# Peptides against a protein of PDB entry 5KEZ: the designs that were tried, part 173

Target 1, 320 residues: chain A of PDB entry 5KEZ
Amino acid sequence: NVAIYNPFRPWWERYQPVSYKLCTRSGNEDEFRNMVTRCNNVGVRIYVDAVINHMCGNAVSAGTSSTCGSYFNPGSRDFPAVPYSGWDFNDGKCKTGSGDIENYNDATQVRDCRLTGLLDLALEKDYVRSKIAEYMNHLIDIGVAGFRLDASKHMWPGDIKAILDKLHNLNSNWFPAGSKPFIYQEVIDLGGEPIKSSDYFGNGRVTEFKYGAKLGTVIRKWNGEKMSYLKNWGEGWGFVPSDRALVFVDNHDNQRGHGAGGASILTFWDARLYKMAVGFMLAHPYGFTRVMSSYRWPRQFQNGNDVNDWVGPPNNNGVI

## One batch from the design tools (peptide; made by RFdiffusion4, then SolubleMPNN)

Design b2_p21_3_s2 (from b2_p21_3, 14 letters changed)
Fold by OpenDDE base, seed 2:
Structure b2_p21_3_s2 (fold): chain B 320 residues (1-320), chain A 21 residues (1-21)
Amino acid sequence: as target 1 above (320 residues)
Amino acid sequence: EAEALQKQRERLYAYYKKLNA
C-alpha cells in the first residue's frame, strides 16, 4: 500500500493499495505465511481484510513510496505491480463532474464513482476480476479461512459474485476438502439509502451496523430506551436475518466517533458500558459475533472532532 | 486524502443523526 508520512503512517494508508503483494508494515509474505500456519495449527483461523474496490487515492504523488517499494502513478492510473492501467478503472463510467461520489442516493454513483478520491476499479472487466481473484486465491492457498470485503457497498453485487466464483476451495491441509472461504461484506446500511444489505446476501454475510448503533442507544439509556426492550433483539429490531449478519459493538471507523452509528457507538473509552455491550452481544444468539481488539491513542478534540483520529497502532518508527 | 476521508465519515455521522431525529 501507499506509505503516508503526513500524517505519519496513519491507519488508513493500509486501505490504499498499489499492489497485491503481501508486503506491508506488518511484515513480508514469508512472515505472513508463517503466522497463518502457526495459527491454523492451533485452531485459530485467519480472515483477511481484502481491499478490492479501489486502489490508492487519485491525489497521491507518483513514485515508489509504498510498503514494498512498488512504483505507482495515480495520475495515469498506472499500477505496474498488478498490472493495472487506465483501462482498468471506472473513470469513463462515472458521470459526476468530480469523478467522486457526489450523491449517495444514486446507487450508480456509489458503485461507479470514486469513494473519497480512491481510484475505482472497473470490476465489470474480467481482467480486473481475475487479478483480484489471483490475489485472494494466493491467500487461500496460504491457508486463510476467508475474507472481509472492504467497501462492498461500492461494488456491484454481481461483480463480487463473479470474483467469488473464481476462488479456490480452502487449503485441505487445515480445512475439509471442498470448503469454501468464509465471506462477510462491509455494507453500511442504516436505512435511508437505495443500496440495501439484502442486495449482498447472495455473496455471504453482511455487517449489521444497526446493531452497534442501536445497542449503544439502549445501554446509554438515550431517548427513554430500556434494557427490557432488548427482549426481541435481532430480527425483531429490523436487523438482517441472523444467518446473514456479522455483528459487532464497534469497529475501527466508528470507534473514532463519527462513522456509521455516530456518537451512540460504545467503545473501550467507556469501559463499563462497553463491557456490558460486548457481554450482551456474546450472550445473545444473533448473528456471527466479532470482538474488537484496539489501542489507545492521544485524542485531541477540536470542534467535537478528534484531530488525531488518524493515529494507527503502536509502532516503532512506523514498523508494527 | 485525509480531508476527503474525514468528509466521508462526517457524512455517515450525519445520516445517523437524521435517522434518529
Scores: peptide ipSAE 0.028, ipTM 0.670, DockQ to the pose 0.333
Fold by OpenDDE base, seed 1:
Structure b2_p21_3_s2 (fold): chain B 320 residues (1-320), chain A 21 residues (1-21)
Amino acid sequence: as target 1 above (320 residues)
Amino acid sequence: EAEALQKQRERLYAYYKKLNA
């Protein structure tokens, strides 16, 4: 991915890819392979956060300032390490003045325009689908068990399906022959927009962001909410079907006050309430559960916003 | 913009507040 130095190596640089090489501040490919093997050998499975909707920001300077040292040129849409060129992006399909998503009530903009400047891949093209599939298959062959698909709301469900149809079976060294990768898709659907979580049910599970948002409100006893109201928790609260839901109390975005859920989201910063929420989630049968493991950073609030929300995880390989 | 993703996430927070306020 792009190496960002202002601010200094933020967590979100990991979501600005310039290649599909497995070398970031989290480690290199050999280290990753070793970790996957060691985890599989003790029954711990690995699911990769796959960024396949886009490459890096369109305004990032060209050069080799990347975690793997690969050259890239956002201005010319040149990513030779893949390779991608100007033919592999949705620039010609997006009809907004800025080239970015301007109206989330326009599904075509949401899927064909840039997510705040992030170069939007033309996933309708078989070439692009194949390059992504090759990346994912490489990971499958290493021994991963599945994927979180980042920014799935910004991809056409049919394009995702086309990619998934190209995927290998899981590695038979650790998985039964014919096993398929576990897929869950990040779709932020809190209502009020045309794109719905149900659009993606055919590809796998989806994130249910209503879960953490509503649970936070209940645990905080906001608006007169009571624990007794959780009697019909799940589908009864308007959530997606249990067998399609990936549920969580918080994620890396909303624990920083960014993403869906707002101020209701409970995090490790609110230790007592957070433990209550996580305990409830694990005890309740609704959805496939995900527990967050994060880190502390030096929060500094200015005008209600944490100016240090960019701080990445502890790291001792700063040379990457 | 190098901070494009960060700005998007911040705007998403604001968007949520608008929809659910």
Scores: peptide ipSAE 0.032, ipTM 0.675, DockQ to the pose 0.422
Fold by OpenDDE base, seed 3:
Structure b2_p21_3_s2 (fold): chain B 320 residues (1-320), chain A 21 residues (1-21)
Amino acid sequence: as target 1 above (320 residues)
Amino acid sequence: EAEALQKQRERLYAYYKKLNA
């Protein structure tokens, strides 16, 4: 991915890929392989956050400022380490003036336009699908158990399916023969927009963002909410079917929403309430559960927003 | 670039605000 130095190596640089090489702030491919092996050998499975909707931002300077030193040129859509070229992006499909998503009530824009400047891959192309599948299959062959698909809301479900159909079975050294990768898709569906979580049920599980938001409201006792109202928690609250839901109290994004629109979300900053929420989640049978492991950073609120929400995990000069 | 990603996250915050409205 792009190495960003202003601000200094933010957490979100990981979501601006320039190649599918396994060289990151966390280590190189050999180190990753070693980690996966060690984890699998003790029954701990690895699920990779796969960024396949886009490459890096269109305004990033061309060069070799990347975690693996690969050259890239966003301006010309040149990513030779893949390789991708101008033919592999949706620039010609997006009809907005900016080239970015301007209206989230337009499903076509959400899928075909750039997410805040991130170069949008043409996932309808078999070439692009194959390059992504090769990346994911490499990980599968290393021994990962599945994937979180980042920004799934911004990809056509059919394109995702086409990629998934190219995937190998899991590594038989650790998984039963014929096992398929576990897939969960990040889809933000809080209602009121044309894209629905149900559009993605055919590909795997989806993130249920209503879960953490509503649970936070209840535990915080906002708007007269009571714990007793959780009697019909799950589908009874309008959530997706349990067998399609991946649930969580917080994630890396909404964890940084304190003081902003995501104020209901409970995080480790509110330790007692957070433990209550996580405990409830783990005790309740609804959905597939995910527990967050994060870190403390020097928050600085200005106008209700943390100006330091970019801060990544503790590191040694950018290396975790 | 930092600004662009910040806007992305701000949209997420807006979604949660909408849910609580």
Scores: peptide ipSAE 0.028, ipTM 0.661, DockQ to the pose 0.342
Fold by OpenDDE base, seed 5:
Structure b2_p21_3_s2 (fold): chain B 320 residues (1-320), chain A 21 residues (1-21)
Amino acid sequence: as target 1 above (320 residues)
Amino acid sequence: EAEALQKQRERLYAYYKKLNA
């Protein structure tokens, strides 16, 4: 991915890929393979956060400032380490003036335009699908158990399906023959927008963001909410079917959130309430549970916004 | 609430754009 130095190595640089090489601040491919093997050998499975909707930001300077030293040129859409070129992006499909998503009520913009400048891959192309599948299959062959698909809301469900159809069965060294990757898709659906979580049920589980938001309001006793109201928690609260839900109290994004909905999210900053929420989540049968492991950073709020929300994991001069 | 989360994502990624544009 891109190495960003202003701010200094933010967490979100990891979500700006320039290649599919397993060579990042976390280590090289051999180290990753070793970790996967050791984990699998003791029954711990690995699920990769796969960034397949886009490459890096269009405003990033061309060069070799990347975690593996690969050359890239966002301006010309040149990513030779893949390789991708201008033919592999949705620049010509997006009809907004900026080239970015401007209206989330326009599903076409959400899928075909850039997410805040991130170069949007043309996932309709078999070539692009194949390059992504090759990346994911390499991980499968290493021994990962499945994937979180980042920014799934910004991809057409059919394009995702086409990629998934190219995936290999899981590595038979650790998984039963014929096992398929576990897929869960990041889709932010709190209602009010045309794109729905249900659009993605056919590809695997989806993130249920209503879970953390609503649980937060209940635990915080906002709006007169009571714990007793959780008696029909899950589908009774309008959540997606349990067998399609990936549930969590917080994630890396909404842990840094602000305003309505964001403020309800419980995090480790509110330790007691957070423990209550996580305890409830783990005790309740609804959905597939995900527990957050995060870190402290020097929060600095200005007008309700943390100006240090870019701060990544603890590191030594950029080395994790 | 849905808009708030989307704006949060936009803010996070727009931050790099502002600094690197």
Scores: peptide ipSAE 0.089, ipTM 0.761, DockQ to the pose 0.065

Design b2_p21_3_s3 (from b2_p21_3, 14 letters changed)
Fold by OpenDDE base, seed 3:
Structure b2_p21_3_s3 (fold): chain B 320 residues (1-320), chain A 21 residues (1-21)
Amino acid sequence: as target 1 above (320 residues)
Amino acid sequence: EAAFLEQQRQRLIEYYKRLNA
């Protein structure tokens, strides 16, 4: 991915890929392979956060400032390490003036235009699908168990399916023969937008962002909410079917006040309430649960916003 | 560059906060 130095190596640089090389702040491919092997050998499975909707931001300068030193040129849409060229992006397909998503009530531009400047891949192209599948299959062959698909809301479900249809079975050294990768898709659906989480059920599980948002409201006792109202928690609250839901109290985005959930989201900063929420989540049978492991950073609020929300995990000069 | 991208992300943050309002 792009190596960002201003601010210094923020967490979100990981979501600006310039190649599919397994060479990042966390280590190189050999180290990753070793980790996956060691984890699998003791029954711990690895799921990769796969960024396949886009490449890096259109405003990033061309060069070799990347975690593996690969050259890239956002201006010309040149990513030779893949390789991608201008023909592999949706620049001509997006009809907004800026080239970015401007109206989230327009499902077409949500999927065909750039997410906050991130160069949007033309996922309708078999070439692009194949390059992504090759990346994911390499990971599968290494021994990962599945994937979180980042920014799935911004991809057409059919394009995702086309990619998934190219995927190998899981590595039989650790998984039963014929096992398929576990897929969960990040789709932010709190209602009010045309894109629905149900659009993605056919590809795998989806994130249920209503879960953390509503649970936070209840545990915080906002708006007169009571714990007793959780008797019909799950589908009874309008959530997606349990077998399609991946649930969580917080994630990296809304932990910082970003994304879906707003101020209702409980985090480790609210230690007591957070433990209550996580405990409830783990005790309740609804959905597939995900527990957040995070870190403390030097928060600095200005006008209600943390100006240090970019701070990534503890690191040694950018290397974890 | 990076500052500009962060600004873009902030717009997205504002959008999603509005959805939860």
Scores: peptide ipSAE 0.028, ipTM 0.637, DockQ to the pose 0.726; fails the geometry check
Fold by OpenDDE base, seed 2:
Structure b2_p21_3_s3 (fold): chain B 320 residues (1-320), chain A 21 residues (1-21)
Amino acid sequence: as target 1 above (320 residues)
Amino acid sequence: EAAFLEQQRQRLIEYYKRLNA
């Protein structure tokens, strides 16, 4: 991914890829392989956060300022380490004046235009699909158990399906023969937009963002809400079917909002209430549960915004 | 070095604020 130095190595630089090389601040491919092996050997499975919707931002300076030293040129859409060129992006397909998503009520823009300047890959092309599949298959062959698909809302479900259809079975050294990778898709559907979580049910599980938001209001006793109302928690509250849901109290994004990462969202900053929420989530039979492991950072609020919300995990001068 | 993703994260945060307003 790109190496960002202003601010100094933020957490979100990891979501601006310039290659599919397993070479980042966390280590090289050999170290990753070693970690996967050690985890698998004790029954801990690895799921990779796969960024496949886009490459880095269009305004990032060209050069070799990346975690693996690979050259890239966003201006010319040149990513030779893959390789990608201008033919592999949706610049010509997006019809907005800026090239960015301008109207989130237009599903075509949401999927074909750049997400806040991030170069949007032409996932309709078999070449692009194959390059992504090769990346994911390499990980599968190493021994990962599945994937979180980042920014799935911004990809056509059919394009995702086409990529998934190219994936290998899981590594038989640790998984039963014929096992398929576990897929969950990050889709932010809180209602009010044309793209729905249900559009993606065919590809795997989806993130249910209503879960943490609604649970927070109940635990906080907002608007007279009571714990007893959680009796029909799940589908009864309008959430996606349990077998399609990946649920969580908070994540890295909403943890960084005003207060405790959002109005209702509970995080470790509200320790007592957070423990109650996480405990309830783990005890209640709805969805596939994900527990957050995070870190403290020096929050500084200015005009309702944490100016340090970019801070990544603890590190030694950029080395994790 | 534009913080494109940071802008998106802020949008998400604002979305949650609207949901719980």
Scores: peptide ipSAE 0.028, ipTM 0.643, DockQ to the pose 0.377
Fold by OpenDDE base, seed 5:
Structure b2_p21_3_s3 (fold): chain B 320 residues (1-320), chain A 21 residues (1-21)
Amino acid sequence: as target 1 above (320 residues)
Amino acid sequence: EAAFLEQQRQRLIEYYKRLNA
């Protein structure tokens, strides 16, 4: 991915890919293979956060400032390490003046335009689908158990399906023959937009962002909410079906959103309430649970916003 | 309730992938 130095190596640089090389701040491919093997050998499975909707930002300077030194040129849509070119992006499909998503009530914009300037891949093209499948299959062959699909709301469900249909069975060294990768898709559906989480049920599980938001409200006793109201927690609260839900108390995004205006999301900063929420989540049968492992950073609030929300995990001069 | 969820949606959008300055 792109190496950003101003601010110094923010967490979000990870989501600006320039290649599909397994060469990042976390380590190289050999180190990754070693980690996957060691984890699998003790029954711990690895699920990769796969960024397949886009490449890096259109405004990033061309060059070799990337975690593996690969050359890239956002201006010409040139990513030779893949390779991608101008033919592989949705520039011609997006009809907004900026080329970015401008209206989230327009599903076509949400899927065909750039997410905050991130170059949007033409996932309708078999070539692009194949390059992504090749990347994911490489990971499957290494021994990963499945994937989180980043920014799934910004991809057409049919394009995702086409990619998933190209995937290999899991590595038989650790998984039963014929096992399929576990797929969960990041879809932010809190209502109010035309794109719904149910659009993606056919591809795998979906993140249920209502879970953490509602649970936080209840635990905080906001809006007159009571713990006793959790009697019908799950589908009774309007959440997606349990067998399609990936649930969590917080993630890296909404954990930082807590500082943006008193969000209901509970985090480790609210230790007691957070423990209550996580304990409840783990005890309740609804959904497939995910527990956050995060870190402290030097929060600095200015006008209600944490100016240090970019800070990544503890590192040694950018190396994790 | 719908207003609350909409507010949360907007806050999450603010923390979508960022670009360098």
Scores: peptide ipSAE 0.073, ipTM 0.746, DockQ to the pose 0.053; fails the geometry check
Fold by OpenDDE base, seed 4:
Structure b2_p21_3_s3 (fold): chain B 320 residues (1-320), chain A 21 residues (1-21)
Amino acid sequence: as target 1 above (320 residues)
Amino acid sequence: EAAFLEQQRQRLIEYYKRLNA
């Protein structure tokens, strides 16, 4: 991914890929392989956060400022380490003046235009699908158990399906022969938009963002809500079917101030309430549960927003 | 309820904009 130095190595640089090489702030491919092996050997499975909707931001300077040193040129859509070129992006398909998503009530914009300037891959192309599948298959062959698909709302479900259809079975050294990768898709569906979580049920589980939002209000006792109201928690609250839901109290995005994701979201900063929420989540049978493991950073709130929400995990001069 | 969810959606959108501006 791109190496960002202003601010200094933010967490979100990880979501701006320039190659599919396994060189990151966390280590190289050999180290990753070693970790996966060691984890698998003790029954801990690895699920990779796969950024496959886009490459880096369109305004990032060309060069070799990346975690693996790969050259890239966003201006010309040149990512030779893949390789991708101008033919592999949706520049011509997006019809907005800016090239970015301007109207989230327009499903075609949401899928075909750039997410906040991130170069949008043409996932309709078999070439692009194959390059992504190659990346994911490399990880599968290393021994990962599955994937979180980042920004799934911004990809056509059929394109995702096409990629998934190219995936190998899991590594038989650790998984039963014929095992398929576990897929969960980040889809932000809080209602009010044409794109629905149900559009993605065919590909795997989906994130249920209503879960953390609603649970937060209940635990906080906002609007007179009570724990007793959770008796029909799950589908009874209008959430997606349990077998399609990936549930969580918070994530890295909505953890960063009430300006991000909403004030109802509980985080480790609210330790007591957070423990209650996480405990309830783990005890309740609804959905597949994900527990957040995060870190402290020096928060500085201005106008309700943490100006330091970019701060990544503890590191040694940028190396995690 | 719908208003609440919409508010959350907007907050997330604005957050993403800030990150990638």
Scores: peptide ipSAE 0.039, ipTM 0.723, DockQ to the pose 0.058

